# Designs tried in a protein design run: peptides against a protein of PDB entry 4GMN. Part 2

Target 1, 375 residues: chain A of PDB entry 4GMN
Amino acid sequence: RYANITLLALVTLASIGTDFQETLVKGNQGSRESPISAADEEWNGFDDADGDAMDVDQKSSSGEDQEEDYEEIDVKEDDEDDDDDSITSEMQADMERVVGADGTDDGDLEDLPTLRELIQTAVPQLIRLSNLPIDSDESLTIQSHALSALNNISWTISCLEFANGENANIHNAWYPTAKKIWRKTILPILEADSADLKLATQVTSLAWAVARVLHGETPTDGNPHRKFISLYHSSKQQAGGNSNSIEEPEDPFQGLGVKCIGVVGSLAHDPAPIEVNREVGVFLVTLLRQSNNVPPAEIVEALNQLFDIYGDEELACDKEVFWKDGFLKHLEEFLPKMRTLTKGIDKRTQPELRTRADEALLNLGRFVQYKKKHA

## One batch from the design tools (peptide; made by RFdiffusion4, then SolubleMPNN; aimed at target 1 D251; its pose is not in this set)

Design b2_p13_6_s3
Fold by OpenDDE base, seed 3:
Structure b2_p13_6_s3 (fold): chain B 375 residues (1-375), chain A 13 residues (1-13)
Amino acid sequence: as target 1 above (375 residues)
Amino acid sequence: SELEELLELLEEL
């Protein structure tokens, strides 16, 4: 009885977190109307004139129309208006305030009661539930749902902008809680060294969401970057041996390999220890060198992480890692391989992967040119 | 809110 209520509550919290994420992503897309100045360069179309009317003969083949009487199964669209009323009017109001809130400097979530309650009340309970002793299928189910809810909340918060002191109140409230999730949920599960790839995928997704906010301020205790690199390699070894269909996620970007890259990339940002940055940077550059055996989505993520980590020349990692370890040479040598890889992606079957690969290829060309000018 | 009710239910666990 309690288990069903717990599961319902956890499923509802996970749904709320998803819908909140979708609304934030839609809201942030609206503000990026940077006017890309349409340079109206009138590409004067070439007037090629030649009019040869090839008379293609209308051959008459009388195919017999077999009227197969498809009985119109009147599938009553039961408009189950699943009024997925999952977003409370209060959550929607909090969302509108978060998207609209110009810098109220007070680190108080007084104006964001639902978000305050999620951070201060829900997350501590979800951390508790994720740490229950696993002694039954029920406790395993509770842990999985608690991790799912923590993931969705953490992803939602990670979709907020914080870089310019934006949402500082939310950042200040979330930051200690995010560190608590890391230390109390993520690290213990990673230290248990479980062969459960489902649990590993859940904890890695959560770790990415948390690390997207904490970046290089993520606790380095126990070298978690090495655990995620190890998990990356272990996941590749298991996928090669057991053709047991662990349902490869239909989305190439939801794979455990991509999630591991996203975590370690985020962990390597300033002010991360230079040795952590180096180990991650070497890992990412090594993926590019081995690109023939790496899924395209992982290459896209590894490139984006490399651009974000090494984009600033004033950071210590630029001199002490990027230039010192010769990363520019590896990126330049990868550029023709990336062109081939991107062209090999079918736009019809994998439109998103192709778009993101085209963007990553463009950015790689720009990044290599930038670094060559600042050498 | 439905969220508050769900959170209260989680606190009772």
Scores: peptide ipSAE 0.026, ipTM 0.746, DockQ to the pose 0.000
OpenDDE base, seeds 1, 2, 4, 5: peptide ipSAE 0.025, 0.025, 0.025, 0.026; ipTM 0.744, 0.743, 0.740, 0.744

## One batch from the design tools (peptide; made by RFdiffusion4, then SolubleMPNN; aimed at target 1 E161 K259 R356; its pose is not in this set)

Design b2_p15_4_s1
Fold by OpenDDE base, seed 4:
Structure b2_p15_4_s1 (fold): chain B 375 residues (1-375), chain A 15 residues (1-15)
Amino acid sequence: as target 1 above (375 residues)
Amino acid sequence: AAPARSKRLLPKPLP
């Protein structure tokens, strides 16, 4: 009885985390689609060319009224009010406030009661459930569901902008909790060195979501970047041997390899230790050099991480790693390979992968030009 | 100023 109620609550929390993410992504699309006021299109006045009114004679050609009986296909707009009753009106009101919140620095989530209860009440319980002694299939199931719920909540929060002090109240509430997830959930599972690839995928997904907010302020205790690099290599060795049983996720971007790249890339952001940054940067650049044997989605993610890590020339990692280790040359040498790789992706069968590869190729060209200008 | 980047798609949460 208690187990079933706990599992139902965990599934519900995981669903809530997903629905919040979808709504935040939609809302942040709508606010950016605020029409750039067409005011600064200099309406180059149509020169009033005094084009003489040529009297085009009204030849009254009696076109026969073929009454084409347009069958009014009464497209019943079945207003499928898919009342997806899953989102409470309170959750919707919290989501709308998060999307519209001008950053009032009141560090109390008083205006965001649902988000407050997720961070302050739900997440600490999920951390506890993820740390239960594994002694039964029931305890494994509880851990898996707790990790899924933590993942979805952490991903949702990682979709918020925190640059320039945006959403500072949410950031300040989440930041200590994110560090607690890292230290109490992620590190113990990584240290247990389990051969369970499902558990490894869940913890790596959660680690990426957490590291997308903590960046280089993610705790470096035990060199977790090396654990994720090791996991990346181990996952490749296992996939090469047993062709049968690991259903590669249908979405190329949900693969364990992509998740490992996302984690280590996020961990390498400033103010990460220069040694951590270098080890990750060398790993990512090595993937580009070996691109013939690397899935396209992992190349896209590795490029994205390299642009995020080394996009600012004022950061210590630009001088001490990017320029010092000659990364520009490797990116320039990779540019023609990326063009070939991107062109090889079928737009019809893999539209998302093609779109992300076209974007990564465009950004690679811009990034190389930027770095050459600032050399 | 960092190079102008295209919008990035986010990973989906786990089911």
Scores: peptide ipSAE 0.045, ipTM 0.780, DockQ to the pose 0.555
OpenDDE base, seeds 1, 2, 3, 5: peptide ipSAE 0.034, 0.035, 0.042, 0.034; ipTM 0.770, 0.775, 0.777, 0.771; seed 2 fails the geometry check

Design b2_p15_8_s1
Fold by OpenDDE base, seed 5:
Structure b2_p15_8_s1 (fold): chain B 375 residues (1-375), chain A 15 residues (1-15)
Amino acid sequence: as target 1 above (375 residues)
Amino acid sequence: SKFVPIRVKPVKPSV
């Protein structure tokens, strides 16, 4: 009885976190559709005048109209309006406020009561549930659901803009809680060295969500970046040996390899220790050098992380790692490989992967040019 | 100066 209520509450919290995430992603897309005025560069089509249009007179063969009587299968759209009644009116109001907030205010969540209760009341309980002694299949199920709820909440918050002091109230409320998730949930699970790839994937997803907000201020105690790099390599060795198709997630960007890259990339941001930055930077550049054996989604993520880590010439990591370790040469040598890789992705079967690879290729060309100008 | 990547879509969070 209590376990079923706890599981239902955890599933509801995970659902709530997902729906909130989808709403924030949709809201942030609407605000960025400022019409890029397509400067209609009138591509003045080259007036190549002269090509004689040969009149190929091909004949009128009267193929008989077989009226195939398409029986209109009256597909009753059962509008199962699955009114997923999971979103409370208070939560919808909090979502609307978060999407609309010019939030320059100090750490007060008075105007965001649902988000406040989520951060201050729910998350501390989820941290507790994620740290239960594993003594039964029920305790494993509770841990998995607690990690899923923490993941969805943490991802949702990580999709908020915090640059330029935006959402500072939410950032200030989340920051100590994010550090608590890292120290109390993520580190203990990473130290337990579980052979469970499902648990490793869940904790790595959560670690990425948390590290996307904490960046280089993520606690570096015990060198967690090395644990995620080790997990990356271990996951590749297991996938190559057992023809048990661990079904690669349908979304290439949900793979454990992408998640490991996302975590370590986020951990390497300033003010991370220069040696942490170097180890991560070398790992990411090594993936590009070995790109023939690396999934395209992991290459896209590794490039995005490299642009974010080394995009600022004023940071110590630019001089002490990027220039000192000769990363520009490796990025420049990777440009033709990235063009081939991107062109090899079918737009019809993998439209998202192709779009993100086209973007990463564009940014790689721009980034190499930027670094050459600032050399 | 800072390099700003062009990003059309936010990183889809792990659902």
Scores: peptide ipSAE 0.478, ipTM 0.916, DockQ to the pose 0.683
OpenDDE base, seeds 1, 2, 3, 4: peptide ipSAE 0.478, 0.477, 0.461, 0.465; ipTM 0.916, 0.914, 0.884, 0.890

Design b2_p15_8_s2
Fold by OpenDDE base, seed 1:
Formats: sequence, C-alpha cells, structure tokens
Structure b2_p15_8_s2 (fold): chain B 375 residues (1-375), chain A 15 residues (1-15)
Amino acid sequence: as target 1 above (375 residues)
Amino acid sequence: SKFIPIKVKPVRPSV
C-alpha cells in the first residue's frame, strides 16, 4: 500500500519534470522562430490552357427515395477531456514567468511557488528515496523511480538560461540542491561500483543534468570524472562481448557513452582544477583520434564539449591545457575525418544525427580558425 | 575573445 502510493508519487514527479521540459523546449523553439523571411519566390503561375470540358447532359430518373427516418443516434461524444492535467495552470504560469522574468537576485522563489515546492520539498524527498538501502526489488524500483524524477527535474532546470545573471533566483535556489544531489545521490551510487548498467545509465543521466548547471563548481571529491571515464570504457567493453547488448537506445544521443562525455565535459569547465580539465580534455581528444571505433553521436558530443571548455582564451585552461598539450593539432587533423563521418550519416534514416553532425562540423571549422587567429 | 558555437537545437535531455 505505501509502496504503490510512493511509486505513483514518483511517476507523477517524473511526468511533471518531463512536461516542464517539453513546454520549455517548445517555448524556446517558438521564441527562436524569428520569421523566416518568406522569400517572395513569385511562383510564376503556369498558364495552363483553356480545355473545353464537354457538357454531358445525362438526365437520369427521379427515384422516390423513401426518407427512412434514421433515428439520429445521439452519439454523445463523450469528450473524454483527456485532461492532460500534467501541466497545471500554476506550472504554466510559473513557466511564463521564467521566460519573462528579469532575474531578481533573491534565491527566494516567491514568484515561482510550484518551482519552489519542487526544489525545496520534492527534491529533498527524492534524494532520501534514492539513498534507501537496497534490500528488495521494491526498494530497487523506488530508487529507479526517484532517480528518474531527479533526472527530469534536473534536466528541466538545466534547460534554463543562467548566463549573464538570467534566472539568478532559480540558479541560487537550485545550486545548493544540485550540490546535494551530487554528494548524496550521485557519488554514493558511483562508489557502490555496481555492474548494473541500467542504474549506471540513470545516475549518469542525472549527473549530466546536474553538471550542466554546476559546471566546474561540481564537487571534485573522489575524482568523479575518472569514474565516468572508467564507466565509458567499461560500457564499450561489455557491448563488444555479449549478444545481449542492451538495445542501443533508438536515439543515438541517449546512449551511455554520450552521457558520460556530457558529464565529464561539463565537469571540466572553469573553475575546475587544471588537472581535472587536462584529464577530461585528453579523454575527449583521444576519442577524436580513435573516431573510427566511436559512435558518431559521441563524436558530436565530444566536439561540443571541447568548444564549450576551450572557447575562452582568458581562462587558465586555454594556456595550461589547450595550447600546452597541443590540442589544436588534433582538432585540425580530425577536421577531414569529421567531414567524412558527417557525409556517411544517412539524412533519411538519421536526420537528427546528421543535422547535429553538420553543426558540429561547421563549429569545428570555425573553432580551428578562431584558435589559429588567437595563437 | 570568446568562441560561441552555433547551436540550432538545444541538447535534448534524457527523458
């Protein structure tokens, strides 16, 4: 009885986190639809010619159609109002405020009551549930659902813009909670060193979402970047051996390898320790050198992480890692391989992977030119 | 100066 209520609450929290994310993604897509200037391609109307269609006069007979009084079966359309009540009017109002709010600096989410309750009330309970002793299949199920809910909430918050002090109130409220998720949920699961690839995938997804907000301020205790690099390598060794390959997720960007790259890339941002940055940078550059054996989605993510980590010449990691360890040469040598890799992706079967690879290729060319200009 | 990558689509989070 308590388990079913707990599971229902966890499923509901996971759904709420998904719906928030979908609505934020839709809202961010709608705002980026700057009107494509309809290029007035004057569709010059083809002068299709005067074809005389003949008047066929067929005079067919007046059959007395008996008005059979079809009783209008008043099919009450039960408007099953599929009250997709997943997005409450309060959630929608909070989201409209997040899109419109000049970021007031106070970590008091007074104007965002639903988000405040999610961060201050729900997340601390989910952290507790994710740390329960695993003594039954029921406790394992509760942990999995708690991780899914934490993942969806953390991903949703990580889709907000926090650059230039935007959403500072949300950032300030989330930041201590994100550190708590890292220290209380992510690190203990990574230390338990379980052979469960499903649990490893869930915790890595959550770790990426959390690290996308904390960046280089993510706690470095116990060198978590090395654990995710180890997990990346272990996942590749297991996929090569047993024919019970966990079906690679239909979305190539949802693979454990992509998630590991996303985590360690995020952890390596300033102000991360230079040693952490170097170990991650060497890992990412090594993937590019070994690209013949690396899935295209992992290459795309590794490139995006390298651009975000080393895109600022004023950061210590630019001089102490990027230039010192000769990363520009490896990126320049990879550019022709990336062109071949991108062209090899079928636009019909993998349109998203192709689009993201075309973008990463464009950015790689631009990034190499940027670094050559700032050498 | 900072390099800004062109990103047409946000990273799809793990749902």
Scores: peptide ipSAE 0.428, ipTM 0.914, DockQ to the pose 0.683
OpenDDE base, seeds 2, 3, 4, 5: peptide ipSAE 0.425, 0.425, 0.409, 0.427; ipTM 0.914, 0.913, 0.888, 0.914

Design b2_p15_8_s4
Fold by OpenDDE base, seed 2:
Structure b2_p15_8_s4 (fold): chain B 375 residues (1-375), chain A 15 residues (1-15)
Amino acid sequence: as target 1 above (375 residues)
Amino acid sequence: SKFVPIRVKPVRPSV
C-alpha cells in the first residue's frame, strides 16, 4: 500500500517535471523569437499559362451502384482528451513569472510557490528515495522513478536562462540542491559496481542536467569525468558484442554515449581544474579523429561541447589546453569529414539529427575561423 | 572576444 502510493507520487512528479519542461521550452522559444526577418520570398506570380481546356467528354455511365447500407459503425472515437492539462494553473502561473521575473538577487522563491515546493520539499525526498538500499525489485523500481523525477526537474531547471543574472533567485535556490543531487545521488550510484546500463543511463542523464547548471563548479571529488569516459567506452563494447542490443533509443540524442559526452563536456567548463579540462578535451578531440565509428549525434554533441569549453580566449584552458595541445589542427582536419557526415544524414528520416549536424558544421567552420583570428 | 555558437534548437532534455 505505502509503496504503491510512493510510486504513484513519483510517477506524478516525473510527469509534472516533463510537462513543466515542455512548456518552458515552448515559452523560451516564444521569447527567443526575435522577429526572424520575413525574408521577402518574392512570390513570383505564376504566369497564367493559357491551359487549353480539353473538353473530356463526361460519358455518363449509369452504373446502378447498389446502396449498400453500410451501417455507420459509430466508432466512438473515445476522444481520450488526453488533455490531461496536468499543467496546473499554478504551474502555468509560476512559468509565466519565471519568463518575466526580473532578477531579484535573493534566493527567495516566495513568488514561485510550486517551484519552491519542488526544490525544497520534493527534491530532498527524491534524493532520499534514490539512496534506498536495493534489496528487491520494488526498491529498484522506486530508485528508477526517483531518478526519473530528479532528471525531469533538473532538466527543466537547466533549460532556464541564467546568463547575465537572469533567474538568479532560481539559480541560487537550485545550486545547493544540485550539488546535493550530485554528491548524494549521482556519485554513490557511479561508485556502485553495477552492470545495469539502464541505471547508468538514468544517472548519466541526471548528471548531465545537473552539470548543465553547475558546469566547472560541479564537485570534482573522485574524478567523475573519468567514470563517465569509462562508461562511454564500456557502452560501446557492450553494443558491439551481444546481439541482445539494448535497443538504441529511437532518438539518437537519448543514447548513453551522447549523455556521457554532455556530462564530461559540462564538467570541463571553467573553473574546472585544467587537468580535468585536458582529459575531457583530449577525449572529445579523439572522438572527432575516430569519427568513422562514432554515431553522428555523439559527434554533434562533442563539437558543441568543444565550442562551449574553448569559445573564450580569456580562460586558462584556451592557452593551457586548446593551443598547447594543438586542438585547432584536429578541428581543421575534421571539417571535410563533418561535411561528409552531415550530407550523409537523410533529412526525411532524421530531420532533427540533420538540423543539428548542419548547425554543428556551420559552427565548426566559424569556430576554426575565430581561432585563426585569435592565434 | 568570446565565440558564440549559433543554436537554433534548444538542447533536448534527456527525458
Scores: peptide ipSAE 0.500, ipTM 0.929, DockQ to the pose 0.699
OpenDDE base, seeds 1, 3, 4, 5: peptide ipSAE 0.494, 0.484, 0.502, 0.500; ipTM 0.925, 0.909, 0.927, 0.929; seed 4 fails the geometry check

## One batch from the design tools (peptide; made by RFdiffusion4; aimed at target 1 V11 T18)

Design b2_p16_8
Pose (drawn by RFdiffusion4):
Structure b2_p16_8 (pose): chain A 285 residues (1-30, 108-237, 251-375), chain P 16 residues (1-16)
Amino acid sequence: RYANITLLALVTLASIGTDFQETLVKGNQGDLEDLPTLRELIQTAVPQLIRLSNLPIDSDESLTIQSHALSALNNISWTISCLEFANGENANIHNAWYPTAKKIWRKTILPILEADSADLKLATQVTSLAWAVARVLHGETPTDGNPHRKFISLYHSSKQDPFQGLGVKCIGVVGSLAHDPAPIEVNREVGVFLVTLLRQSNNVPPAEIVEALNQLFDIYGDEELACDKEVFWKDGFLKHLEEFLPKMRTLTKGIDKRTQPELRTRADEALLNLGRFVQYKKKHA
Amino acid sequence: SFKATPPKPIFFKVKH
C-alpha cells in the first residue's frame, strides 16, 4: 500500500490543487456551496496536510511525505492566492480561507522555519508556501518569530527561468507581510531591505528588481497608512527611488525582448510605475 | 496612476 496508499494520495491532492485554477478561468468565460471542490480542499484536504507536514521525519521516507505534503499545501495556497480579495472582492472565499491560511503559517511554516538547518530544497519549499499564504494575509500575517528576519537572511545566504528564483520568493513573501497593518518596525526592516536592494542593485538579478519595485509600490502607495509617514518619509525612501530611476532604465533596456519577453515587458511596467510613483508622493509632504 | 503587478504562482509538479 505504501507507494500507492500515501504518496499517490498526496500527489493527486496537489494536482487537484493545481487544476482547480483552471476552474476559476473557465468558470469566468461563462457556504462554498457553489465550489465543492474548493470547499473540500479547505475543510477536509488541508487539515490532514498540515498534520502530515508537522510530523517527523524520523526517516527519509517520511522526509518524502513531508515534501509531498508541502507540495499540496503550496499548490492549493497558490491557486487560492490567485483570487482578487482587495476591497470586498470574493468575500465568501476569503472568510473560508483566512483562518486556515493562519493555521498553515503557525502550525507548518513557522515550526519548520524554527530549525534553520539545513536543506535548500526544503528551504525553497517553505518560502514558496509562505509567499502564497502571505499574499492573502497582507500584514495580518502573524508576526511571531519575527519571520521576515529569517526570510531576509535566507535571501542573502542563498546567494552563493528568472521568476522562479528563491530570491524572488524571499522578496515577495517579506514584502507581502509588510503591508499595513503590520508592526511599524517590521515594516521598517522589510522596507529598508527592499530599498537597500535598489541602492545596491549593482548585482541583483533583474527579476528580483522587478519584484522589489512591485512590493514597494504595493506597500507605500497610501498616505493614510502610518508607515507611509513613519517609514517611507521618516527614512527618506523617496531619494533612493529618484536616484534609482536612471539605474532602472538601463537595466530594463538590458533585457532582450526576444530572449526572454515576459521579464522585459514586466520590467517595462515597473519603470513605468516607478516613474508614476516618484510623482505621486513628490506631490505629498 | 500606478499599480503593482502581481506575480504568477509557482506550482510543484512531480517529475516523471

## One batch from the design tools (peptide; made by RFdiffusion4, then SolubleMPNN; aimed at target 1 T18 N28 S158 I170; its pose is not in this set)

Design b2_p17_7_s1
Fold by OpenDDE base, seed 1:
Structure b2_p17_7_s1 (fold): chain B 375 residues (1-375), chain A 17 residues (1-17)
Amino acid sequence: as target 1 above (375 residues)
Amino acid sequence: SVMKQIPRKPIVLKWLK
C-alpha cells in the first residue's frame, strides 16, 4: 500500500514536470517564429487556356420529393472536456509569471509557490528516494521513478533562460538543489558502475538536465566527464555485440550516446578546469573525425556542444584549447562530411533529425567563418 | 505516456555576428 502511494506520487511528479516542460516549450516556439524570409517565388502566371463550353443538356426529370424526415439525431457531443487537469491553475499562473517576468532581483520564490514547493519540498524527498538501499525489485522501481521525477523537474527548470541575470530568483533557488542532486544522486549511481543500461540512461538524462544549469560549475569531484565518456564508449561496444537491439529510441536524440555528449559538453563550459574542457573538446572533435561510424543525432549534439563551449573568444578555453589544439582545422575538414551526412537524412522518415542537421550544418559554416575572422 | 526526457530546444541559429 505505501509503495503504491509512493509510486503514484512519483509518477504524478514526473507527469507535472513533463507537462510544465511541454507548455514552456510550446510557449517559446510561438515567440521565436523568426520570419523565415519568404523567398519571393515569382508565381509565374497561370496561362488562361481556352475552356471549351460543353453544352450539358438540362434533362428536367421531376423526381418525387419523398420528404424523408431525417430525425436529427442530436448527437450530444459530450464534450468530454478532457480537462487534462494535470496543469493546475496555480502551475499555469507560475508559468505565465516565469515567461513574462523580466529579470527581477534575487527575491524569494514568493510569487512562484508551485515551483518553490517543487524545488524546496519535492526534490529533497526525491533525492532521498533515489538513494534508498536497493534490496528488492520494489526499491529499484522506486529509484527509477524518483530518477524520472528528478529528470523531468530538472529538465523543465533547464528550459528557463538564466543568461544575463534572467530568472535569477529561480536560478538561485535551484542552484544549491542541483548541486545536491549531482552529489547525492548522480555521483553515487555513477560510482556504482552498474551494467544496467536503463539506469545509466536515466542517470545520464538527469545529469544532462542538471549540467545544463550548472555548466562548468558542476562539481568536478571524481572526474565525472571521464565516467560519461567511458559510458559512451561502453554503450557503443555493447550495442555492437548483442543482437538485442536495445530498441533505438524512436527519437534519435533520446539515445544514451546523445545524452553522454550533452552531459560532457555542458560540463566543459566556463568556468570548468581547462583540462576538463580539453578532454571533452578532444572527445567531441574525435567523434567528428569518426563520423562515418557515429549516429547523425550524436554528430548534431557534438557540434552544438562545440559551438556553445568555444563560442566566446574571451574565455580561457578559446586560447588554451580551441586554438592551441587546432580545433578549427578539424571543423573545416568536417564541413564536407556534414553536408553529405545531412543530405543522407530522409526528410520524410526523419524530419526532426533532418531539420536539426540542416541547422547544425548552417551553424558549422558560420562558426568556421567566425573563427577564421577572429584568428 | 513516454516521459519526454529531453526538451526539444527550439532551433537557434548561432553566430550571426
Scores: peptide ipSAE 0.060, ipTM 0.767, DockQ to the pose 0.177
OpenDDE base, seeds 2, 3, 4, 5: peptide ipSAE 0.040, 0.039, 0.032, 0.029; ipTM 0.772, 0.758, 0.760, 0.749

Design b2_p17_7_s2
Fold by OpenDDE base, seed 1:
Structure b2_p17_7_s2 (fold): chain B 375 residues (1-375), chain A 17 residues (1-17)
Amino acid sequence: as target 1 above (375 residues)
Amino acid sequence: STMKQIPRKPIVLKWLK
């Protein structure tokens, strides 16, 4: 009984985190119709094909008006308002405030009661549940659901803009909690070195969500970047040997490889130690060099991470890693390969992957040009 | 349901200045 209530609460928290995220994503998509440049569809002219006037004869047959009294079956559309009651009016109000709030000062989460309770009350309990002794299939199930709820909450918060002091109140409330998730949930699971790829995928997803907010301020204790790099390589070795295709997730961007790249890329941002940055940068550049054997989604993610890490010339990693280790040459040499890779993705079967690859290709060209100008 | 990772917001090349 208590276990079922706990599981239901964990599923509910995971759902709340998902629904909140989906609404934030939908709200952000409406604002960024970046005009994809209308490719000049060459308006091939209207050929004036000659209208042959076929005389269709007016046969006037007076068929009798049988007034079939169509009983208007008043199909009561029972609008089952699937009031997806998952989003409370309070959550909706918090979401509207978060989307509409320009940079409010380092204020308390007083105006965001639902988000406050998620961070201050729910997350500390989820951390405790994720750290329960594993002694049964029930405890494994509780851990998995606690990780899912933490993942969903952490990803949702990671959707918020924190640049330039935006949402500073939320950032300041989340930051110590995010560090606690890292130290108390993520690191212990990574240290256990479990052969469970499902658990590894869950913890890596959570680690990416957390690291997307903490960046280079993510605790470096125990060199977690090396563990995620090792996990990346181990996952590739296992996929090659056992014909149990772990069903590649229908979404190429949900793969463990993409998640590992996302984590280590996020960990390498300023103010990460230069050695951590170098090891990650070398890993990412090595994926581009080996691109013939790397899934396209992992290449897209690796490029995006390289852009985010080395996009600012004022950062120590630009001089000490990017230029010193000759990364520009590797990016330039990869441009033709990226064009071929992107063109090889079918727009009909993989539209999202193609769109993300087209964007990453465009950004790669621009990034290379930028770096060449600032050399 | 494993939460779909949010597609990264299009990387606006902030450095095109």
Scores: peptide ipSAE 0.038, ipTM 0.761, DockQ to the pose 0.180
OpenDDE base, seeds 2, 3, 4, 5: peptide ipSAE 0.037, 0.037, 0.041, 0.030; ipTM 0.764, 0.756, 0.760, 0.753; seeds 2, 4, 5 fail the geometry check

Design b2_p17_7_s3
Fold by OpenDDE base, seed 4:
Structure b2_p17_7_s3 (fold): chain B 375 residues (1-375), chain A 17 residues (1-17)
Amino acid sequence: as target 1 above (375 residues)
Amino acid sequence: SVMKQIPRKPIRLTWLK
């Protein structure tokens, strides 16, 4: 009984996190659709030219159409409106406020009561559930659902803009909770060194979502970047041996390799220790050098992470890693390979991967030009 | 019901600098 209630609550929390993200994505799309000014092109109504209705007197042919009396079987579609009433009116109002918050209303978390309860009440319980002793299939199921709920919430929050002090109230509420997820959920599972690739994928997923907000302020204790690099390599070794490897997810961007790259890239941002930045930067550049054996989605992610890490020349990592370790040369040498790789992606079968590769190729060209100008 | 994993569109920070 309690287990079923706990599982239902975990599924509900994971659903809430998904629906909140979908609403944020729709709201951010609506705000980027600047109202195309309805140019009131007064469509000057075409004047009613009195076109003489020629009386074409076409004759009477009396075909006896047999009215087959099709009995309209009034199939009452019982619209079982499965009112998946998963979103409360209060949750919807909080979602609308978060989407509609032009950065002028320093709306305290007092104005976001559902989001506040999600962060302050639900997440701490999910952290506890993710840390239960694993002694049964039930405890494994609870951990997996708790990790999934934490993942969805963390990803949703990582979709908010926090640059220039936007959403600072949400950032300030989330930041200590994100650090708690890292220290209490992510690190203990990474330290347990479980051979469970499913669990490793769930934790890596959560770690990426958390690290997308914490960046280089993510706790570096125990060198977690090396654990994710090791996991990347281990996942590649296992995929090569057993044809019963975890079916690569239909979405190439959901692969464990992409997730590992996303985590370590996020961990390497300023103010990360320069040696952490270097180890990650060398890992990412090495993937580009070995690109013939690397999935295109992982290359796209590795490029994006390199742009985000080394995009600011004022950062210590620009001088001490990017220039010192000669990364520009490797990026320039990769440009023709990236053009070939991108052109090899079929737009019909993999439209998202192609779009993301086209953009990463464009950004690689721009980034190389930028760095050459600032050399 | 399989919990729909949120499609992780990596929200690209558009490197605009």
Scores: peptide ipSAE 0.036, ipTM 0.720, DockQ to the pose 0.131
OpenDDE base, seeds 1, 2, 3, 5: peptide ipSAE 0.035, 0.033, 0.033, 0.033; ipTM 0.712, 0.731, 0.723, 0.732; seeds 2, 3 fail the geometry check

